# Ledger of designs, part 133: peptides against a protein of PDB entry 5D63

Target 1, 292 residues: chain A of PDB entry 5D63
Amino acid sequence: SLRRGIYHIENAGVPSAIDLKDGSSSDGTPIVGWQFTPDTINWHQLWLAEPIPNVADTFTLCNLFSGTYMDLYNGSSEAGTAVNGWQGTAFTTNPHQLWTIKKSSDGTSYKIQNYGSKTFVDLVNGDSSDGAKIAGWTGTWDEGNPHQKWYFNRMSVSSAEAQAAIARNPHIHGTYRGYILDGEYLVLPNATFTQIWKDSGLPGSKWREQIYDCDDFAIAMKAAVGKWGADSWKANGFAIFCGVMLGVNKAGDAAHAYNFTLTKDHADIVFFEPQNGGYLNDIGYDSYMAFY

## One batch from the design tools (peptide; made by RFdiffusion4, then SolubleMPNN)

Design b2_p20_6_s1 (from b2_p20_6, 14 letters changed)
Fold by OpenDDE base, seed 1:
Structure b2_p20_6_s1 (fold): chain B 292 residues (1-292), chain A 20 residues (1-20)
Amino acid sequence: as target 1 above (292 residues)
Amino acid sequence: MDEVLARKEKRFNEFIASQL
């Protein structure tokens, strides 16, 4: 079963992703196939899948950038019906915006079926060109047609998954207290995380005793990430992952405040030093408190 | 609180020294 989360949705046959054209929030904006760059944000190609309560395997798909939803035009069952972005809500009852998403016959990819029409999201003719038509098309769950098969690359973690990653890390103090602030987190590539750090002004900030020291740097980084999230995305119901930790060294005679994020596979955390922009697997402290 | 501040201050001094 597909979990709630943010996904990059890639065609199983060609290197094309489901893209909201120009990231436009206008009703009727075409959803198209478009090339993507691995390990980057792919701004117009991120979709928040929200499971519908009590409806098995059924979701809305909200474009992260535009805040609009994947919509089958007029809910038509005709092959070639346009799939567009359209205003909506996460828990809509509009069948034009409800998508049943289940594993395909290959056990790795998914198929995306419109709840009402029972047609499938189709990369028409498997066209790998930028701007290729994506449409509703007739099909069955067991067909092997790669035009209707999609990989769901999960770009986010739940709070529980983040908590588990922290718990696996060896640099956690026995007195650790973790405070979860949100439910789902977009995990940024380090390059993006670093760019936010640079844009925050922190690289030019001076350490000053008490008045602007490690905790101020760490909080400023988290605030910068939060602001970046708010300014970058129109969808709601998720946060941008950036943690703050307080730690103590092995000797117990030094403390530090720092940030952390998740590794690419979301299985582990990596520490981030906001005073120099460095990523470390071992920052030299064991965390006794975190909030994220 | 005083102990926490003392521990933090020690780290700060070490960090600053490492950046010189």
Scores: peptide ipSAE 0.021, ipTM 0.612, DockQ to the pose 0.052; fails the geometry check
Fold by OpenDDE base, seed 3:
Structure b2_p20_6_s1 (fold): chain B 292 residues (1-292), chain A 20 residues (1-20)
Amino acid sequence: as target 1 above (292 residues)
Amino acid sequence: MDEVLARKEKRFNEFIASQL
């Protein structure tokens, strides 16, 4: 079954993603097919899938940017019915905004069925052009039509997945204690993470003994990421991944504070040095404390 | 406190050295 998380939803037939036009929060904003750039944030194309309790394989889909929800216009079962962004809530009972999401016949892609109408989210005619119509359309679960098949590329991790990634890392001290602050985390591309770092003013910050040293840099980076998240996205129920670690070197005679994020595949962590903006697989310290 | 300061000082020196 599909897990709660943030997804980039890509058509199985053509290189097009489900896009909320202009990221607008207005009711009735068209959801359309649009090109995307791999390994980028794809601002208007991220969707938080929230599972509905006690309703098997059924979700709301909240656009991260607009904070609005995928909505089948009037819940109509007519082929060609518009799919739009519309105000809503994560646990709505409105069948216009409830989507049953299950594996397609190919076992890799998913189909997205409206709970009420039983029609499927369809990239009309498989049109790969920007702004192509996405609509509710008749179909069945076992059909192989790529117009109605979607890859769900997971862009977030749960706190448990983050914890597991940390646990696999060899640079963790035997006395390590981790503190989880949130439940679901959008994992940023390094380019975006670096841009936040640049915009924070940290590149120009002067190291000063105790008054502004490694811990201040690390916390300032986390604060900058948090603020960026709040300022960038209208959806709730997720955080932006940026960890803080305290570490000690192998000799036990030096300590450091630093950041970390997750690798692209979400399987491992990578260390980030906020004093120079560098990414490292080995920062030279073993973490005895983290919060993220 | 002395130990904490010593650890931070060493870290700083190592960091600077790594940039040279």
Scores: peptide ipSAE 0.021, ipTM 0.591, DockQ to the pose 0.048
Fold by OpenDDE base, seed 2:
Structure b2_p20_6_s1 (fold): chain B 292 residues (1-292), chain A 20 residues (1-20)
Amino acid sequence: as target 1 above (292 residues)
Amino acid sequence: MDEVLARKEKRFNEFIASQL
């Protein structure tokens, strides 16, 4: 079954993703096919899938940027019915905004069926052009039509997954204590993470004894990421991943505060030095405390 | 507290050295 999370949803037939046009929050904004750039944020193309309690394989899909929801216009079962962004709530009972998402017959892609109409999200004619129509269309779960098959690329991690990534890292001290602050985290590409760091002013910040040293840099980075998240996205129910660690060196005679994020595959952590913007697999310290 | 401060000071010196 599909897990709760943030997804980039890509057509199985052509290199097109499900895009909320212009990221607009207006009711009735078209959802369209649009090109995407791998390993980037793809701002208007991220969807938070929230599972509906006690309704098997059924979700709302909230556009991360606009905070609006994928909506089948009037819940119509007619082929060609528009799929739009529309105001809603994560746990709505409105069948226009409820989507059953299950594996297709190929076992890799998913199909997205409207709960009420039983029609499927369809990239009309498999059109790969920017702005191509996405509509409800008749279909079956076993049909191989690539117009109705979608890859769900997970762009987020749960707190449990983040915890697991930390736990398997070799640079964790025996006294380690971790504190989880949120439930689901958008994982940023390093380029975006670095840009936030640059924009924070930290590259020009002066180290000063006690008053602005390693812990201040690390906390300032986390604060910058938090603010960036709040300013960038209208959806709720997730955070932006940026951790803070305190560590001690092997000799036990030096300590440091630093940041960390997750690798592209979300399986491991990578350390980030907020004093120079560097990414390291080994920062030279074993973490005895983290919060993220 | 003094020990913590000493550790942080040492780390800074090491960091600066790594930039030279």
Scores: peptide ipSAE 0.021, ipTM 0.595, DockQ to the pose 0.049
Fold by OpenDDE base, seed 4:
Structure b2_p20_6_s1 (fold): chain B 292 residues (1-292), chain A 20 residues (1-20)
Amino acid sequence: as target 1 above (292 residues)
Amino acid sequence: MDEVLARKEKRFNEFIASQL
């Protein structure tokens, strides 16, 4: 079954993603097909899938940017019914905003069925143009029509997944204690992570003995990412991944504070030095504490 | 506390050295 998380949802037939037009929070904003750039944020095309308790394979889909929800207009079962962004809540009972999401017959893509109408999210005519209509359309779970098949590319990790990535890293001290701050984390591309670092002013910050040293840099980076998240996204229920670690070197005679993020495949962590903006697989320290 | 502070100081020196 589909896990709770943030997804980039791409059509199985053409290189088009489910896009909330202009990222607008207005009720009735069209959801459309739009081109995307792989390995980037794709701002208007990220959707938080929240599973509905005790309703099998059923979710709300919150647009990360607008904070509004995927909504089948009037819950109509008519083919061609508009799919729009609309205000809502993660655990709504409104069937216009409830979506049953299960694997298609090809075993890799998903179909998105409205819970009430039983129609499917359809890229009308498989149109790959920017702004192409996405609508509710009649269909079946077994039908192979690519207009109704979607790849769910996971853009986030759970706290458990992050914990697992840390646990298998070779640069963790035997005394390690981790503290999880959130439940689900959007994982940023390094380019975005670096841009946040640049915009924070940290590149111009002066190291000063104790008053502004490694821990201050690391915490400032964490704070900058947090602020960036708050300023960039209207959806709730997730965080932006940026960790802080305290580490000790092998000799035990030096300590450091630094950041870390996750690799592209979300399987490993990579260390980030906030004093110079560098990414390292080995920062020369074993972490005895982390919070993220 | 003194030991912790001393270790942080050493890290700075190593950091600077690594950039030379």
Scores: peptide ipSAE 0.020, ipTM 0.612, DockQ to the pose 0.050; fails the geometry check

Design b2_p20_6_s2 (from b2_p20_6, 12 letters changed)
Fold by OpenDDE base, seed 1:
Structure b2_p20_6_s2 (fold): chain B 292 residues (1-292), chain A 20 residues (1-20)
Amino acid sequence: as target 1 above (292 residues)
Amino acid sequence: MDAVLAAKEARFNAFIASEL
């Protein structure tokens, strides 16, 4: 089953992603095919999939940017029915906004079926152009038509997955205690994480004994990421991943406060030094505390 | 407090030493 999470949804036939046009929050905003850049945010192309309790393989899809939901217009079963952004809630009972998402016959891609109409999200004619029509269309689960097959590239991690990544890292102290603050985290590309760091003013901040030292830098970075998240996205129910750690060196005579994020494959953590914006696999400390 | 202070002072020194 598809896990709860934030996904970049890419057509299996052509290099096109499901895009909410202009990221608009207006009801009836077209959802269209659009080109994307790998390993970037792709602002209008991120979707939070929220599983519906007690309804197998069925989700709402919230556009991260607009906070609106994927909606089949009037729930119509007619081929070519518009798929739009529309106001909604994560656990709606409106079948226009309920999507059954299961593996296609190829075992890698998914098909997205409207719960009510039983039609499928279709990149009409497999058109790879920007603004190409995405519509409800007749189909079956076992058809090989790439117009209705979608890769779900997961852009987030659960708190449990983050915890597991931390646990695998060799630079965790035996006394480590972690504190989980949220349930699902958008994992940023390093370039975006660095840009937030730059925009925060931290590169120009001066280290001062006790009054503004390592812990202040680390907490300021986390606050900057939090604010960036709040200012950038209208959807709720997720956070932006940015951890704070306290660590001790091998000799036990020095401690440090620093940040961390996840690697691209989400399997490991990478340390971030907020005093210089550097990413390190080994920051020289073993973490005894983290919150994220 | 002494341990915390000592540790924090050592943090910066170690950081600077690694960057310079």
Scores: peptide ipSAE 0.024, ipTM 0.627, DockQ to the pose 0.052; fails the geometry check
Fold by OpenDDE base, seed 5:
Structure b2_p20_6_s2 (fold): chain B 292 residues (1-292), chain A 20 residues (1-20)
Amino acid sequence: as target 1 above (292 residues)
Amino acid sequence: MDAVLAAKEARFNAFIASEL
């Protein structure tokens, strides 16, 4: 079963992703196939899948950038029916915006079936060109047609997954207390995380005794990421991952405040020093407190 | 408070030293 989360949705046949054209929030904006760059944000190609309570394997798909929802035009079962962005809500009853998402016959990709029409999201003719038509099309769950098979690359973590990643890290103090602030987190590429750091003004900030020291740097970074998230995305129901930690050194005579994010595979954390923008697997401290 | 300050100062000094 597909978990709630943010996904980059890639065609199983060609290197094309499901893209909301220009990230527009206008009703009727075409959803199209478009090229993507691995390990980047791919702004218009991120979708929040929200599971519908009591309806098995059924979701709304909210475009992260526009805040609009994947919508089968008029809910039509005709092959070639447009799939567009349209205003909606996460728990809508509108069958035009309800999608049953289950594994395809290959066991790795998914098919996306409109709940009402029973047609499938189809990259028409498997066209890999930018702007290629994505439409509702007749199909079956068991057929091997790659035009209707999609890889769901998960770009987010649940709070539980983040907690588990922290728990696996060797640089956690026995007295550690973690405080979870949100339920689902978009995990940024390091390049994006670094850019936010640069844009925050922190690279030019000066350490000053107590008035602006390690905790201020760490909190400022978290605030910068939070603001970036709010300014960048119109969808709700998720946060941007950026943690704050307080740590003590092995000798127990030094303390530090720092940030952390998740590794690419979401299985571990990496420490971030907001005073110099460095990423470290070992920052020299064991965390006794975190919030994220 | 003194212990916290001392701990933070120690970290700062270590940080500066690491940048040399």
Scores: peptide ipSAE 0.022, ipTM 0.614, DockQ to the pose 0.049
Fold by OpenDDE base, seed 3:
Structure b2_p20_6_s2 (fold): chain B 292 residues (1-292), chain A 20 residues (1-20)
Amino acid sequence: as target 1 above (292 residues)
Amino acid sequence: MDAVLAAKEARFNAFIASEL
């Protein structure tokens, strides 16, 4: 079954993703097929899937950028009915905004069925052009039509997954204690993470004994990421991944504060040095404390 | 606390030295 999380949703037939046009929060904004760039944010193409309690395989889909929800216009079962962004809530009872999402017959892609109409989200004619119509369309769970099959690429991790990634890392001290601050985290590409670092002013910050040293750099980076998240996305119920660690070296005679994020596959962590913007698999310290 | 302070200073010195 599909887990709660943030997804980039790509058509199984053509290189097109589900896109909220212009990221607009206006009711009735078209959801369309649009090209995407791998390993980038794809701003208007990220969707938070929130599972509905006690309704099997059924979700709301909130656009991260706009904070609006995928909505089948008037809940109509007519083929060609528009799928739009519309105001809503994560746990709505409005069947126009409830989507049953299950594996297709190929076992890798998903189909997205409107809970009320029982029609499927369809990239009309498999059109790969930017702005191609996405609509509700008649279909069945078992047919192989790629117009109605979607890959759900998970762009976030749960706190448990982050915890597991940390636990697998060899640079964790025996006294390690981690503190989890949120439940679900959007994992940023390094390029975006670096840009936030640049925009924070940290590259121009001067190290000063005690008053602005390693811990200040690390905390400032986390604060910058948090602010970036708040300023960039209108959806709620998730955070942006950026951790802070305190570490000690093998000799036990040096300590450091630094950041960390997750690798692209979400299986491991990578360390980030906020004093120079570097990414490292080994920062030279074993973490005895983290919060994220 | 003194040890922590000393450790942080040592880290910075090592960091700067490694960048030069």
Scores: peptide ipSAE 0.025, ipTM 0.629, DockQ to the pose 0.048
Fold by OpenDDE base, seed 2:
Structure b2_p20_6_s2 (fold): chain B 292 residues (1-292), chain A 20 residues (1-20)
Amino acid sequence: as target 1 above (292 residues)
Amino acid sequence: MDAVLAAKEARFNAFIASEL
């Protein structure tokens, strides 16, 4: 089954992603095929998949940027029915906004079926142009038509996955305690993470003994990421990943506070020094506490 | 140093407690 999470949804046939046009929150905004840039945020192309309790393999799809939901217009079963952004809620009973998502016959891609109409999300004619129509279309689960097959690239991690990534890292102290603040986290590219750091004013902040030292830098970075998240996205039910750690050096005579994020594949953590904006695989400390 | 660790941990624990 597809896990709850934030996905970039890419067509299996052409390099096109499911895009909410202009990121508009207006009801009836077209959902279209659009080009994307790997390893970037792709602002209008991120979707939170929320599983519906007691309805197998069925989700709502909330656009992160607009806060609106993928909606089959009038729930029509006619081929070519528009798929749009529309106001909604994560656990709606409106079948226009309920999508059954299961693996296609190739075992890698997914098909997206409207719960009510039983039609499938279709990149019409496999058109790779920006603004290409996405519509409900007749189909079956077993056919190989790439117009109706989609790769779900997960852009977020659950708290459990983040916890597992931390546990795999060799720079964790035996006394480590972690505190989980949220349930699902959008993982940012390093370039975006660095830009938030720059915009926070931290590059120009002066280290001062105790009054503004390592913990203040680390907390300020966490706060900056939190504010960036709140200011950037209209959807709810997720956070932006930015961890804070306390660590001790090997000699046991020095402590430090620093940040961390996840690698691109979400399997590992990488340390971030908020005093200089550096990314490190080894920051010289073993973490005895984290919150994220 | 234990004192350094304890001092830092105490501040962060207070922070976490205030947000939860």
Scores: peptide ipSAE 0.018, ipTM 0.571, DockQ to the pose 0.678

Design b2_p20_6_s3 (from b2_p20_6, 12 letters changed)
Fold by OpenDDE base, seed 4:
Order: sequence, then C-alpha cells, then structure tokens
Structure b2_p20_6_s3 (fold): chain B 292 residues (1-292), chain A 20 residues (1-20)
Amino acid sequence: as target 1 above (292 residues)
Amino acid sequence: MEATLARMEARFNAFIAEQL
C-alpha cells in the first residue's frame, strides 16, 4: 500500500506531472499536466498523501505549495469532470477529495480513483503539453491505459526512515542519542539545501571563538531551513529535513557541531558543514547526539 | 561536561585552522 508521504506524481505514459496551476490556493484552481525537471523541487507538483484511517488505500492529496486538496468537481462521475485544487482538511469526509490509490495492473504505477464517483484521474488524451487537462474519467483498475497510470515518486521520509538511515551510518558514537522532532520530512535536493545555506548569510558569517562557532553555524542552518519551509509551503503536517549533530573525534579530544541531510535515495545520511557548505560522507566525527 | 565540550571544540577549531 502507498505510504503517507510527499510525492511527485508522474504520468506513466508521457513525461508530465500532476501540477496545480500556478500553485494557486484559490478554490477551483485547475490541476493540469505539466513538464518537470528531475532532481529538482518542482514546486507546484508535490502532493502530501494522507491516509484515511480505516478506509483502505484511501487518501487525501494536499498540494504542498498551496495547501489545497485535489478535488473532483462536484464529485461528478461524468467523464471529463475537472480535477481542481480546493480547500479542505487532511481527514475530510468529503468524497470529492478522497482518492483510492492502488497499484495498476503493471505493478509499478498507481491509479487514482475518486472514492465517491469511482472515476479515475486521467491525463486527457495523454497530452504531454503544459497545462493539459486532468479530469475524472471512467476506467477500471485492470486497464492498461497510461492516461490513468501514475508513478508516485516519494520525496519525503518518515522519522523512522530517517532514524534507520542514521543507524546505518558508521559515524555514530556508541553513546548516541537521537531526538526526532517531526513525523515526515521533505528531503531537499542538495542544490536547494545549498541555496538555503547561501541565502541564510552563513557563507559570510565569521567564525568567532565560543560566541559564534560550530554550534551556532549548525543551529543557524537548521533555523534557516525551518524558516524556508514555513515561507515556501502552505501545507502542514510535514517538515523539511535538516539535522543537527554533535560529534566527537576518534581520539576523543575534539568535538564539533554540524548538519546532515539524506542522500537522494533516502537510504543514507550525508554530513553538511555549515561553515563552508560542504557535503561529506565522513566529517571526522562520531555523533553522540542529533536532533532532526 | 559543557566545559569539556567547549575545550574539545576549541581544539578542533584550532586544528582545522592549522590545516587551512
């Protein structure tokens, strides 16, 4: 079954993603097909899938940027019914905003069925052009029509997955204590993470003994990412991944504070030095504390 | 404990400075 998380949803037939037009939070904003750039944030094309308790394979889909929800207009079962962004809540009972998401017959892609109408999210005519119509359309779960098949590229990790990634890292001290701050984390591309670092002013910050040293840099980076998240996204129920670690060297005579994020495949952590913006697989310290 | 950490950090920073 599909896990709770943030997804980039890509058509199985053409290189088009489910896009909330202009990222607008207005009710009735069209959801359309739009081109995307791999390994980028794709701002208007991220959707938080929230599973509905006790309703199998059924979710709301919240646009991360607008904070509005995927909505089948009037819940109509007519083919060609508009799919729009609309205000809502994660655990709504409104069937216009409830989507049953299960694997298609190919075992890789998903189909997105409206809970009420039983119609499917359809990239009309498989149109790959920007702004192509996405609509509710008649279909069946076993049909092979790529217009109704979608890849769910997971862009987030759960706190448990992050914890597991940390646990697998060889640079963790035996006394390690981790503190989880949130439940689900959008994992940023390094380019975005670096841009936040640049925009924070940290590249121009002067290291000063005790008064502004490694811990200040690391916490400032965490704060910058947090602010970026708050300023960038209207959806709630997730955080932006940026960890802080305290570590000790092998000799036990030096300590450091630094950041970390997750690798592209979400399987590992990579260390980030906020004093110079570097990414490292080995920062020279074993972490005895982290919060993220 | 905090004082120890501060000393450790200072040593590290000094080391890094020497490597630059």
Scores: peptide ipSAE 0.025, ipTM 0.622, DockQ to the pose 0.050; fails the geometry check
Fold by OpenDDE base, seed 2:
Structure b2_p20_6_s3 (fold): chain B 292 residues (1-292), chain A 20 residues (1-20)
Amino acid sequence: as target 1 above (292 residues)
Amino acid sequence: MEATLARMEARFNAFIAEQL
């Protein structure tokens, strides 16, 4: 079954993603097919899938940028019915905004069925052009039509998944204690993470003994990421991943404060030095404390 | 930058020695 999370949703037939046009929060904004760039944010193309309690395989889909929800216009079962962004809530009872999402017959892609109409989200004619119509269309779960098959590429991790990634890392001290601050985290590409670091002013910050040293740099980076998240996205119910660690060296006679993020595959962590913007697999310290 | 990192380790060393 599909897990709660943030997804980039790509058509199985052509290189097109489900896009909220112009990222607009207006009711009735068209959802369309649009090109995307791998390993980038793809701002208008991220969707938070929230599972509906006690309704099997059924979700709301919230656009991360606009904070609006995927909506089948009037809940109509007619082929060609518009799919739009519309105001809503994560646990709505409105069947226009409830989507049953299950694996297709190929076992890798998903189909997205409207809960009420039983029609499927369809990239009309498999059109790969920017702005191509996405609509509700008749279909069945076992059909192989690529117009109605979608890859769900997960762009977030749960707190449990982040915890597991940390636990796999060899640079964790025996006294390690982790503190989880949120439930779901958007994981940024390193390029975006670095840009936030640059924009924070940290590259030009002066190290000063105790008054602005390693812990201040690490906390300032986390604060910058937090602010970036708040300023960039209208959806709620997730955070931006940026961890803080305290570590001790192998000799036990030196300590450091630093940041960390997740690798592209979300399986491991990578250390980030906020004093120079470097990414390291080994920062020279074993973490005895983290919060993220 | 490397020199900066070396200087910072000194403060935390005192705190960690107490905690560990």
Scores: peptide ipSAE 0.024, ipTM 0.665, DockQ to the pose 0.066; fails the geometry check
Fold by OpenDDE base, seed 5:
Structure b2_p20_6_s3 (fold): chain B 292 residues (1-292), chain A 20 residues (1-20)
Amino acid sequence: as target 1 above (292 residues)
Amino acid sequence: MEATLARMEARFNAFIAEQL
């Protein structure tokens, strides 16, 4: 079954993603096919899938940018019915905004069926052009039509997944204690993480004994990421991943505070030095405490 | 925790320069 999380939803037939046009929060904003760039944010193309309690394989899909929800216009079962962004709530009972999402027959892609109409989200004619129509369309779960098959590229991690990534890292001290602050985290590409760092002013900040030293840099970076998240996205129910660690060196005679994020595959962590913007697989310290 | 970090950082201030 599909896990709760943030997804980039890509057509199985052509390099097109489900895009909320202009990221607009207006009711009735078209959802369209649009090109995407790997390893970038793809601002209007991120969707938070929230599972509906006690309704198998059924979700709302909230556009991360607009905070609006994928909505089948009037819940119509007619082929070609518009799929739009519309105001809603994560646990709505409105069948226009409830989507049953299950694996297609190929075992890799998903199909997205409207709960009420039983029609499927369809990239009309498999059109790869920007702005191509996405509509509700008749279909079956077993059909091989790539117009109705979608890859759900997970762009977030649960707190449990983050915890697991930390746990397998070799630079964790035996006394390690981790503190989880949120439930689901959007994982940023390094380029975006670095840009937030640059925009924070930290590159120009001066290390000063105790008054502005390693812990201040690390906390400032986390605060900058938090602010960026709040300022960038209208959806709720997730955070932006940016961890803070306290570590001790191998000799046990020096300590440091630093940041960390997750690798692209979400399987490992990478350390980030907020004093110079560097990414390191080994920062020279073993973490005895983290919060993220 | 904070006190430990501060003491260790102050004693071995050179580690900052090594990372920069």
Scores: peptide ipSAE 0.024, ipTM 0.632, DockQ to the pose 0.088
Fold by OpenDDE base, seed 3:
Structure b2_p20_6_s3 (fold): chain B 292 residues (1-292), chain A 20 residues (1-20)
Amino acid sequence: as target 1 above (292 residues)
Amino acid sequence: MEATLARMEARFNAFIAEQL
């Protein structure tokens, strides 16, 4: 079954993603097919899938940018019915905003069925152009029409997945204690993470003994990422991944505070030095404490 | 730059005794 998380949803037939037009939060904003750039944030094309308790394989889909929800206009079962952004809540009972999401017959892509109408989210005519119509359309679970098949590219990790990634890393001290602050984390591309670092003012910050040293840099980076998240996205129920670690060197005679994020495949962590903006697989310390 | 950073990192030793 599909896990709770943030997804980039890509058509199985053409290089087009489900896009909320202009990221607008207005009711009735068209959801359309649009091109995307790999390894970028794709601002208007991220969707938080929230599973509905006790309703098998059924979700709401919240646009991360607008905070509005995928909505089948009037819940109509007519082919060609508009799919729009509309105000809602994560656990709504409105069938216009409830989507059953299960694997297609190919076992890799998903189909997105409206809970009420039983029609499917369809990239009309498989049109790969920007602004192409996405609509509810008649279909079946077993047919192979790529207009109704979607890849769900996971852009987030759960706290448990983050914990597992940390546990796999060889640079963790035997006394390690981790503290989880949130439940789901959007994982940023390094370019975006670096830009937040630049915009924070940290590149120009002066190291000062105790009063503004490694821990201050690391915490300032985390605060900057948190603020960026709050300022950038209208959806709730997730955080932006940025960890703080305290570590000790192999000799046990020096310590450091630093940041970390996740690799693209979310399987590993990579260390980030907030004093110089560097990414490292080995920062020279083993972590005895983290919070993220 | 690397040498400077190394010296700065060593100043964080205040926490070592509590965590080892």
Scores: peptide ipSAE 0.024, ipTM 0.653, DockQ to the pose 0.065

